# Ledger of designs, part 144: peptides against a protein of PDB entry 7BDX

Target 1, 212 residues: chain A of PDB entry 7BDX
Amino acid sequence: EMGAAACTLLWGVSSSEEVVKAILGGDKALKFFSITGQTMESFVKSLDGDVQELDSDESQFVFALAGIVTNVAAIACGREFLVNSSRVLLDTILQLLGDLKPGQCTKLKVLMLMSLYNVSINLKGLKYISESPGFIPLLWWLLSDPDAEVCLHVLRLVQSVVLEPEVFSKSASEFRSSLPLQRILAMSKSRNPRLQTAAQELLEDLRTLEHN

## One batch from the design tools (peptide; made by RFdiffusion4, then SolubleMPNN)

Design b2_p17_5_s2 (from b2_p17_5, 7 letters changed)
Fold by OpenDDE base, seed 1:
Structure b2_p17_5_s2 (fold): chain B 212 residues (1-212), chain C 212 residues (1-212), chain A 17 residues (1-17)
Amino acid sequence: as target 1 above (212 residues)
Amino acid sequence: as target 1 above (212 residues)
Amino acid sequence: MIEENIKKTEEIGAEVR
C-alpha cells in the first residue's frame, strides 16, 4: 500500500519537466528504471486469466510506474536518458506488449504505448524501437485489440513510423506486405471519434506514400 | 525494493517547494501521510534489539518517508497541511521518538526531530507539539541519547520552545524543575562544534529568561 | 519529411484509486 501511494505521488509530480530533471539528475535514476522494468515484468507474468483487478494496490503501483516512464519520455532529456541508458526498459515494454493478450491489462497497454510514442519523438528512440525484432508484427498484434484506446495508441505509434522516411524506408516492404488494411479501414469508421480520426489520418498518409 | 526506490526519488524531489505544493495540491496527500505514519510505526514496532540495519530496503524506505515529512514541514504550506490535516502523523512521530531506546534508530530519530523542528516554525505547530502529553519528559529522554546528532536536534527543538514566550510560559515551571542542566552543560563542552554551539546558545537563552 | 512539431508529448497525472 505505501509503495503504491508513494509511487502514485511520484507519478503525479513527474508531469513536471523540472521534476523529471531532478529525478534524472540524481544517482538513483538508473537503478530505479532498471527495477521498474523488472517490476512491470513480474506483474505481467503473475497475471492469470484475462481480467485485471484495476483497483488492486499492485495494479495501481504498476500503473504509476508506467505513468512515470511515460512522463519521463515526454521530456527531451528524459527521452535521451531512456534511449541512452535504459534500453532494457524499452525492450521490456516491447516484450510485455507482445506477451499480453488482446483485452488484457488494457490500461497498462495504453500507458506503455504512450511511453513508446513519446520515445519515438526522438529519432534515435524511434529507430531503436522500430528496429527491434518483431516490431511490425507487434503493432499488428496490438492493433487486433478490441479496446479502442489501445488501438488508438497503436495507430499513433504506427504513424510515428510512417511519418519518418528514414525509418519507414527500412521497413516499407514488410510494412506493406503485412498491413492490416481492413482493420484500419474499419477503425476509420469507428464511433470513437479519436480512433476514427487517427485511422483516417494514417490512411491518408499511407496513400500519399504509395503514390510517391 | 521498488517501493523504496520510488520513495527515495520522491524524497529527493520533495526538497523543492514546488514539488511539495504539487504533492499537497492533489487528492492523494491525506492518504499518503496517513499511511506514512502507520508504516513508520510498523517499522519501529518490528525492531528487535538495539541495532538497525541501515542498508536494508525497509530502513531506506522508512528513512525516505521521514525525509519527505521533513521536506514538507520545511515549507510554509506544508507545515500548515501537517498541523491542520495530519496531526495523527505528528502524534505518531512523537510517540515513536518516545518508544525508541537511546542509540536505537539514530538516523530515523534525527529525521523525525528535524521534521518536528520544522513544524515548530509554525506557531500553531509549536503549540500543538509542546502541548502534547509528555512532551517535556520526551525532550529529556531524547537528550539522554549518546548520539551527538540526536542531541543536537533535541536542543534545537528545546530552543524553539524557549524562544517562544507564549509557549514557554505555559511550561516554564515543569521545564525549570526538570531541566537536565548538567547534561546540557556537558554538551556545551562537546568536541562536536555544532552540538557545543547549540548547547551554549541554549544556556545563554535560559540565563536570560531566569533574570527576566 | 515531417516537422518535429507534429509529434506530441503526453503527460499523465496521478490516477485515482
Scores: peptide ipSAE 0.025, ipTM 0.822, DockQ to the pose 0.111
Fold by OpenDDE base, seed 4:
Structure b2_p17_5_s2 (fold): chain B 212 residues (1-212), chain C 212 residues (1-212), chain A 17 residues (1-17)
Amino acid sequence: as target 1 above (212 residues)
Amino acid sequence: as target 1 above (212 residues)
Amino acid sequence: MIEENIKKTEEIGAEVR
């Protein structure tokens, strides 16, 4: 109970850039984010089948951890830290996103995707995650999620790749051959306005790339 | 491991006034500090005999909690919060300080004493803690600690009482009759300059009160 | 190379209080 509470508070205050800097300025950051990955992985591995999110201390703790990572990645120095010093955590996040089934642990997926998106704002971060084995298939796997928020954040991450020529060029062939176009087109008609807009924007970006 | 790490980070960042305000501004503060007291109490109760501090996740966690309380109490709004909304925590801290034997859990004692001292800066806080049952005997019990830092922080807390006429007047009779004068005099000769100074100052303050 | 400002704003994953 206490761990979850403390971590939740840390999550909340980490919305401040100064707090992120304070977290990263100490010698404890590396250890913290190393343990973070392990903790998140342990949680996901403990899930059986199509288990939904439990309202438990354990789940809250993991959500808070993911939130902290997201908040850290929202800051330039945080991104630099993650891509330079916490690559294992990034790998873990990618792995966990692959391990979770569609509809499973939606909130956690969203937070992890937000983290990756934030990391992707940094070119070095984007390169790292996009060059991870199975990254493109992972995107499509995640996009098969029935949850609109999950899909939204996947599309945003896809867009980060598409909008960076240096990165996209390396994946262009695989991307084009495997693109779930029908799914994206369906999302462009979603009742969820955010999802709809994101899908439309991505489709426009893709059209631009095909004509160039 | 993760809980201790997260709480330690929270402790570190809580040195900022803005972070304290952020912690207290949410609806989670009450629950957090309630659980904090219980966690600290559980830890102390788990100690057997004259057990020294263990370099464990559990001990680190409790130290971090005490540190957070200290940092919160260092801020005016934090003191107001504690004395208005977390009196149970204050009672718990007083209890734990009484339950711990001389020399036992020195670091924790110091942190808890620092918290109480910070709370004592607020007149309402000082009134609350000083009017707690057994407060004066508790001070002397704590002052019997062989650790100079513990004694230093006890003397500072004693001084907070002595320097507040409204509070001191209520305890003056008990205070005068039970004062471990020989111990304080011995501390005024300590090789620890901070302890020495604190003891000397207190002796001077007491002399002033006796002549008034 | 596309500048960071061309991308959408960073997402803050802070818990709503």
Scores: peptide ipSAE 0.089, ipTM 0.838, DockQ to the pose 0.062; fails the geometry check
Fold by OpenDDE base, seed 5:
Structure b2_p17_5_s2 (fold): chain B 212 residues (1-212), chain C 212 residues (1-212), chain A 17 residues (1-17)
Amino acid sequence: as target 1 above (212 residues)
Amino acid sequence: as target 1 above (212 residues)
Amino acid sequence: MIEENIKKTEEIGAEVR
């Protein structure tokens, strides 16, 4: 319980750029993010299909960790740190997103996807993520999730790839051949206005690329 | 391990006033400090005389918690919060300082004493601490510690009491009757210059009070 | 600059939304 409480506080204050700089400026940052990945992996591996109650201390702890990573990635120096010094953590996040089944650990998925999206703000981060083995299949796997919020953040990440020519060109053939177009079209008709808009924008971006 | 790492980071960043304000401005502060006291108490109770290796994750975690409390108490709003809303934590710290034997958990004692000293910067905090049952005997118990750093911080706390007339007057009789004068005199001859100075200053303060 | 303006940075508080 205490670890979760402390981590939750750290998560809250990590929304400040100065706090992120302080974390990264210390000698504990590398170790912290290394253990973060391991802890998240252990949590996911322990999920024997039982819908872990959202309210468990363990769940709260892992959510806070994912939130911290997201907040660190929200800042330029944090992105640089993650991409240069904590690639294993990024690989772990990608792995865990692939390991989780549709509908499983939705909140964690959302946070992990948000972190990846923030990392993708940097071209170096986007390149690293997109060049990871199985990245394109992973996106489509995640898009099969019944949760609108998961799908929303997947679409945002897809859009980040599509809107970066240097990155998109490398995966364009695989992307086009495997694109779940019907699924995205269905999302463009969602009752969730955020999902609807994201899907519509992506479809427009894709159409523009077909004509160029 | 992860909890200790997160708490250590929180400790580090809590040296910032803005971070303390952020912690206290949230809805998790009360719960956090409540659990902090319980966690520290559980740790001390688990010490079956075995010199817990300073390097254990559990020790590091508790040190970080004590450090956070100290940093919170270093700020005016933090002191106000502790004295108004977290008195149980202060009581717990006083209790634990009494429960620990001389030479036991020196680093934790130092941090707890530092937190109490910081709380004593506020008159309300000083009053609260000094009016706690057994406070004067506790000071002398702690002054029997072989560790110079523990003794230094006890002397600082004693000085805070002595230099506050409203507080000192209430305990003056008990204070004078039980004062370990010979121990303080011995400290005034310490090879540790900080301890030496603190003891000398306290002796001077006490002499001034006898002549007034 | 353009890339950073197009991509939304998200900061999360202590609560999951």
Scores: peptide ipSAE 0.021, ipTM 0.825, DockQ to the pose 0.082
Fold by OpenDDE base, seed 3:
Structure b2_p17_5_s2 (fold): chain B 212 residues (1-212), chain C 212 residues (1-212), chain A 17 residues (1-17)
Amino acid sequence: as target 1 above (212 residues)
Amino acid sequence: as target 1 above (212 residues)
Amino acid sequence: MIEENIKKTEEIGAEVR
């Protein structure tokens, strides 16, 4: 399908900062990212209960869209654009992460989590997503995923919150009361070195926060 | 429609040489341009007899595809790629230009003609398209178009042939015998200054060739 | 004082295999 192929190429070239600037410098960016959110939402809603990740043109198309968002969020002007002008897209991504069951659409979840992580580099972006309704429960919901990559990117996002005092203080009570500590401890013993390290670092960060 | 939007953005960013390099540097370029040709062909075939240019997502999608090809052909490595690895696409474009009636899909014709003109900058490309079956009759068929932009780009392509002795010599007899001289003379008196100039220049080039 | 840890590196070029 040509749409999937074209979108995949756009995804690939959007890895360049200059391409992201070109995307955003046009008059079509707003509409594009609006439709992107709608498209991803429609895709996820079309997934029947236990249907795993589709190996289809539709899946590839959605992966490309998520990848484009990630790449846009990977640069300063892209983050600025997303947090200022495409908040609905961010809301949609957060929603979809909640709608997907553990083990479902793993690759898509990873891409969406990557995008949110990149957004979290911007203080305004971090504040926006962390203040979203149900954000903390969402993190724990995602942390229940059996996939190490999903969990890794969740932990990274958690760390982004923990390492920003302004953000963390606003949810510290809820965070501490609901923290799936045993799950994180288990991850700190993972055979996946990236997951292991991320969990260990987070545990260290949390310990530091409890002593301050 | 998301496909049209994504493809349109890809078209826009492909105006950059670096983006074209990125497109071609990936492992997906061949497949993409293969599908591009098929998609354009399917679109043209779907047009009913006297149906003018569609103001639809499908039309926009095809315009974007043609635009991407044009932008790729606008740089050296892109021309190299097209003439070496995507000849079927060039064949398709030539075919479609023949399938479209005068006055039909004017914008698409212009984009396709632009792509062929850009290809013609490469000697290998010029040789390839000019040696295609029915190329000369195709030029005259296109020159019968009522649209000044179509005619302009046809004349430019004709000029590319005329100004390359190696290419022109191979078809000089056919060219001279079938040249729609009266049509070109009429264009040299056009109110469109670009068309007027192109026709005048071509007439001058042709006169020079007849004296040598 | 929670030292503002330098936020982790930006992730560019996500690929799905």
Scores: peptide ipSAE 0.020, ipTM 0.826, DockQ to the pose 0.055; fails the geometry check

Design b2_p17_5_s3 (from b2_p17_5, 8 letters changed)
Fold by OpenDDE base, seed 1:
Structure b2_p17_5_s3 (fold): chain B 212 residues (1-212), chain C 212 residues (1-212), chain A 17 residues (1-17)
Amino acid sequence: as target 1 above (212 residues)
Amino acid sequence: as target 1 above (212 residues)
Amino acid sequence: MIEENIRRTQEIGAEMK
C-alpha cells in the first residue's frame, strides 16, 4: 500500500517539467525505470487468471508507473532519456500491449499508448518504436479493441507514423497491405467525437499519401 | 524494490518547495502520510531481532519516507499541514524515537529528529511537540546516544525549546530538574566541531535564562 | 496532442482512488 501511495504522488508531481528534470538528473532514475518495466510486466502476467479489480493497490501502483512514464515522455529531455537509456522499457510497453487482450486492462493500455505517442514526438523515438518487430500487426491488434479510448490512442500513434515520411516509407508496403481500412472508416462514424475526428483526420492523411 | 525506488525519487524531488506544494495540494497527501507513519512503525517494530542491513530495500524505503517528511516540514505550508492534519505522524515519530535504543537505526533517528526540528520552526509545531507526553525525558534519552550526529540534532531541538519563552516556561521546572548538564558540557568539548558548537551555544542560552 | 495527453493523464490519476 505504501508503495502505491508513493508512486501515486510521484505520478502527480511528474506532470511538472521541473520534476521530470529532477528525477532524471539524479543517479536513481536508471534503476527506477528498469524496475518499472519489470513491475508492469509482472503485473500483466498475473492477469491471465483473476481479473484484478481496477481499484486494487496493485493496479493503482502499476497505473501510476505507466503515468509516470507518460509524463516523463511528455518532456523533451524525458523523451531523450527513454529513447537513449531506457529502450528496454519501451520494448516492454510494446510487448505488454501485444499480450493484453481486447478490452483487458483498458486504462493501463491507454496510459501505455499515450506514453508511446509522447515518445513518438521525437523522430528518434518514433523511429525506434516503428522499427520494433511486429509493430504494424500490433497497431491493428490494438485497433480491434472494443474500447473507444484505446482505439483513439492507437489512431493517434498510427497518425504519428503516417505523418513522418522517413518512417512511413520504410513500412509503406506492409502498412498498405494490412491497413484495416474498413475499421477506420467505421470509427470515422463513431458517436465518440474524439474517435470520430481522429479517424477522419487519419483517413485524410492516408488519402494525401495515395495521391503522392 | 519498486516501492523503494519510487519513494527514493519522491524523496529527492521533495526538496523543492513547489513539489511539496504539489504533493499537499492533491487529495492523496492525507492518505500518504497516514500510511507513512504506519510503515515506519512497522519497520521499527521489526528491528528487535535482526539488525536490518542499512542497505536493504526496506531500510532505504523507510529512510526515504522519513526524508520526505523532513522535506515537507522544511516548507511553511508543509509544517502547517503536518501540524494541522498529520499530528498522528508526529506522534509516531516521537514514539519511535523513544522505542529505538542508543546506537540503533542512527540514520533514521537523524532524519526523524530533523523532521521534528523543522516542525519546531513554527510556534504551533513547537508547542505541539513540546507538550507531547514524555517529551523532556525523550530528549535526554536521545542525548544518551553514542552517535554524535544524533546528539547534535537533539541539541538543536532542545535549543528550539529554550529559545521560545512561551514554550520553555511551561516545562521550565521539569527541564531544570532533569537537565543533563554534565552531558552537555562534555559535548561542548567534543572533537566533532558541529556538536561542540551546538552544545556551546545551548550552554550560553541556558546561562542567559538563569540570569533572568 | 501532447497537452491533451498531459491533461488526460492527470484526469486518469484523479479517478484512481
Scores: peptide ipSAE 0.230, ipTM 0.861, DockQ to the pose 0.240
Fold by OpenDDE base, seed 5:
Structure b2_p17_5_s3 (fold): chain B 212 residues (1-212), chain C 212 residues (1-212), chain A 17 residues (1-17)
Amino acid sequence: as target 1 above (212 residues)
Amino acid sequence: as target 1 above (212 residues)
Amino acid sequence: MIEENIRRTQEIGAEMK
């Protein structure tokens, strides 16, 4: 319980750029983020089947960890740190997103996806994520989630790939051959305005690429 | 392990006034500091006899918690918060300082004493601490510790009491009757310059009070 | 978009007890 409370506070204050700098400027950042990945992985592995988000300290703790990573990734120096020094954590996040079932740990998925998106703002980060084994299948797997917010953040990540020619060219063939176009079209008609807009924008981006 | 790491980071960043404000401005501060006291108490109760500081995650965690409290108490709004809303924590710190044996958990004692000193900068805080049952005996108990740094911080706390007439008047009789003058005199001859100075200053303050 | 993520992250945090 105490750990969860402390981590929750750390999550809250990590919204500040100065706090992120303080975290990373210390000698404990590497260890912290290493353990973070391990802890998140342990949590996911402990889940049984189609378990919904538990109202537990463990869940709360992991959510906070994911939130911290997201906040760190929101800052340029944080992205640099993660991509250079905490690649294992990024690998873990990708792995865990693949290991979770549709509808399982929705909030965690959202946070992890947001962290990946934040990392993807950096070209180096985007390259690293996109070159991860199974990245494209993972995107489509996640897009099958019934949760609109999960899908929203997947679409945003897809868009980051699509908008970067250097990255997209490497996976263009696989991307085009496996693209769940009908699913994205369905999302463009969603009642959720955010999802609707994201899907529409992506479709427009894809159409532009078809003409080039 | 993860909890300790998170708490350690929180300790580090709480050195910033802005972070303290962020912690206290949130809706989770009360709960956090409540659990903090409980956790610290649980740790101390788990200690067996004359156990030295353990190189354990638990010890590290509790040290970090004590550090956080100290940092919060270093800020005016933090002191206000602690004295108004977290009195149980202050009571707990006083209790734990009494429960620990000489030489036991030296670093924790130092942190807790520093937190109390920081709180004592506020008159309301000083009043609250000094009016705690057994406060004067506790001071002398702690002054018997073989650790110079523990004794140093005890002397500083004693000085805070002595320098505040409104507070000192309430306990003056008990204070004078039980004052370990010889111990303080011995400290004034310590090889530790900080301890030496603190003891000398206190002795001077006491002499001034004798003439008034 | 990152600003939205920052906001949303904070909101999620606020929702957690």
Scores: peptide ipSAE 0.226, ipTM 0.861, DockQ to the pose 0.223
Fold by OpenDDE base, seed 2:
Structure b2_p17_5_s3 (fold): chain B 212 residues (1-212), chain C 212 residues (1-212), chain A 17 residues (1-17)
Amino acid sequence: as target 1 above (212 residues)
Amino acid sequence: as target 1 above (212 residues)
Amino acid sequence: MIEENIRRTQEIGAEMK
């Protein structure tokens, strides 16, 4: 319980750029993020296949950790740190997103996806994530989630790839061959306006790429 | 391990007044400090009588918690919060200082004493602490510690009481009757210059009070 | 978009006990 409380406070204050810089400026950041990935992995592995998102101290703790990573990735020096010094954590996040079933740990998925999106703001980060083994299949796996917000953040991550020619060109063949167009079209008709807009924008971006 | 790492980071960033304000501005501060006291108490109770300070993740965790309290008490709104809303924590700190044997958990004692000293900067805080049952005996118990830094911080806390007539007058009789003058005189001859100075200053303050 | 994510992250954090 104490761990969850402390981590939650750390998550809250990490919304400040100055706090993130303070975290990273110390000699403990590397170890902290290493243990973070391991802890998140341990949590996911402990979940039964049928278990939905837990409302427990353990869950809160892991959510806070994911939130911290997200907030760190929200600023330039944080992204640089993650991509240069904590790639194992990024790999772990990608792996965990693949390990979770549709509908399982929705909040955690959203936080992890937001962290990846934040990392993708940097070309180095985008390249690293997109070059990860199984990245494209992972996107479609995540897009099968019944949760609109999970799907929204997947679409945004997909859009980050699509909008970067240097990255998209490398995966263009696989991307086009596996694109779940019917699913994205269905999302463009969603009653969720944010999801609808994101799907429509992605479709427009894809059409633009087809004509180029 | 993850808890210790997270708490240590929180401790580090809590050195900023803005971060302390952020911690206190949320709705989670009260619960956090409540659990903090309980956690610290649990740790101390788990210690065997012969066990010196542990170099473990558990110890680090508790040290970080004590450090957070100290940093919160370092600023005006933090002191106000502790004295108004977290008195149980202050009581716990006083109790734990009494439960620990001389030479046991030196770092924790120092942190807890510093937190109490910070609280004592406010008249309300000083009054509350000094009016705590067994406060004067506790001071002398702590002053028997072989560690010079523990003794130093005890002397500073004693000085805070001595320098406030409204507070000192209430405890003057007990204070004078139990004052370990020989011990303080010995400290005034310490090879530790900080301890020596603190003891000498306290002796001078006491002499001034005797002539008034 | 990052601003929106920052806001949403904070909102999720606020929802957590």
Scores: peptide ipSAE 0.220, ipTM 0.860, DockQ to the pose 0.222; fails the geometry check
Fold by OpenDDE base, seed 3:
Structure b2_p17_5_s3 (fold): chain B 212 residues (1-212), chain C 212 residues (1-212), chain A 17 residues (1-17)
Amino acid sequence: as target 1 above (212 residues)
Amino acid sequence: as target 1 above (212 residues)
Amino acid sequence: MIEENIRRTQEIGAEMK
């Protein structure tokens, strides 16, 4: 319980750039993020049998961890740190996103996707994420989620790939061959305005790429 | 392990006034500090049988908690919060200081004493602490500690009482009757310059009070 | 977009407690 509370507070204060700098400026950041990945992985693996109460201390702890990663990734120095020094954590996040079923741990997925999106703002981060094994199938797997917010963040991550020719060119063939166009088209008609807009924008970006 | 790591990071970043404000500005501060007290109490109670490895995750966790309290108390709004909203935590700290034997958990004692000293900067805090049951005997109990740093912080806390006539007047008779003068005199000759100075200053303050 | 994510991250945190 105390751990969850402390981690939750750390999550809250990590919204500040100065706090992120303080976290990273110490000699404990590496260990912290290493253990973070392990903890998140252990949690997700434990879900196989019990619908763990979303409100459990353990769940809250993991959510806070994901939130901290997201907040760290929101800042330039944080992205640099994650991409250069905590790649294993990024690998873990990608893996966990693949391990979770559609509709499962939606809020955690959202946080993890947001973290990946933030990392993708850095070209190095985008390259690293997009070059991960099974990245393209993972995107489509995640896009099958019934949750609009999950789908929104997937679309944004897809857009990050599409908007970087250097990255997109490397995966363009696989991307085009597997693109769930009908699903994206359906999302462009969503009642969720954010999802609708994201889908429309992506469709426009894709159309532009096909004409070039 | 993850909890200890998170709490340690929170301890580090709480050195910033802005972080303390962020911690306290949320709706989770009360719960956090409530659980903090309980956790510290549970830890100290668990020490009765096993020389728990000072380097255990649990010990580190509790040290970090005490450090956080100290850092919060270092700031005006933090002191106000502790004195107004987390008095139980202060009670717990005082109790724990009484429960620990001389030489036991020295670093934790130091942190807790530092926290109390910081709280004592506020008149309300000083009043609250000094009016706690057994406060005077507690000071002398703590002053029997073989650790110079523990003794230093005790002397500083004693000085805080002595320097506030409004507070000292209420306990002056008990204070004078129980004052371990010989012990303080011995400390004034300590090879530890900080302890030496603190003891000398206190002796001077006490002399001044006796002449008024 | 990052700013929105920052806001949303904090909102999620607020909702879960």
Scores: peptide ipSAE 0.223, ipTM 0.861, DockQ to the pose 0.286; fails the geometry check

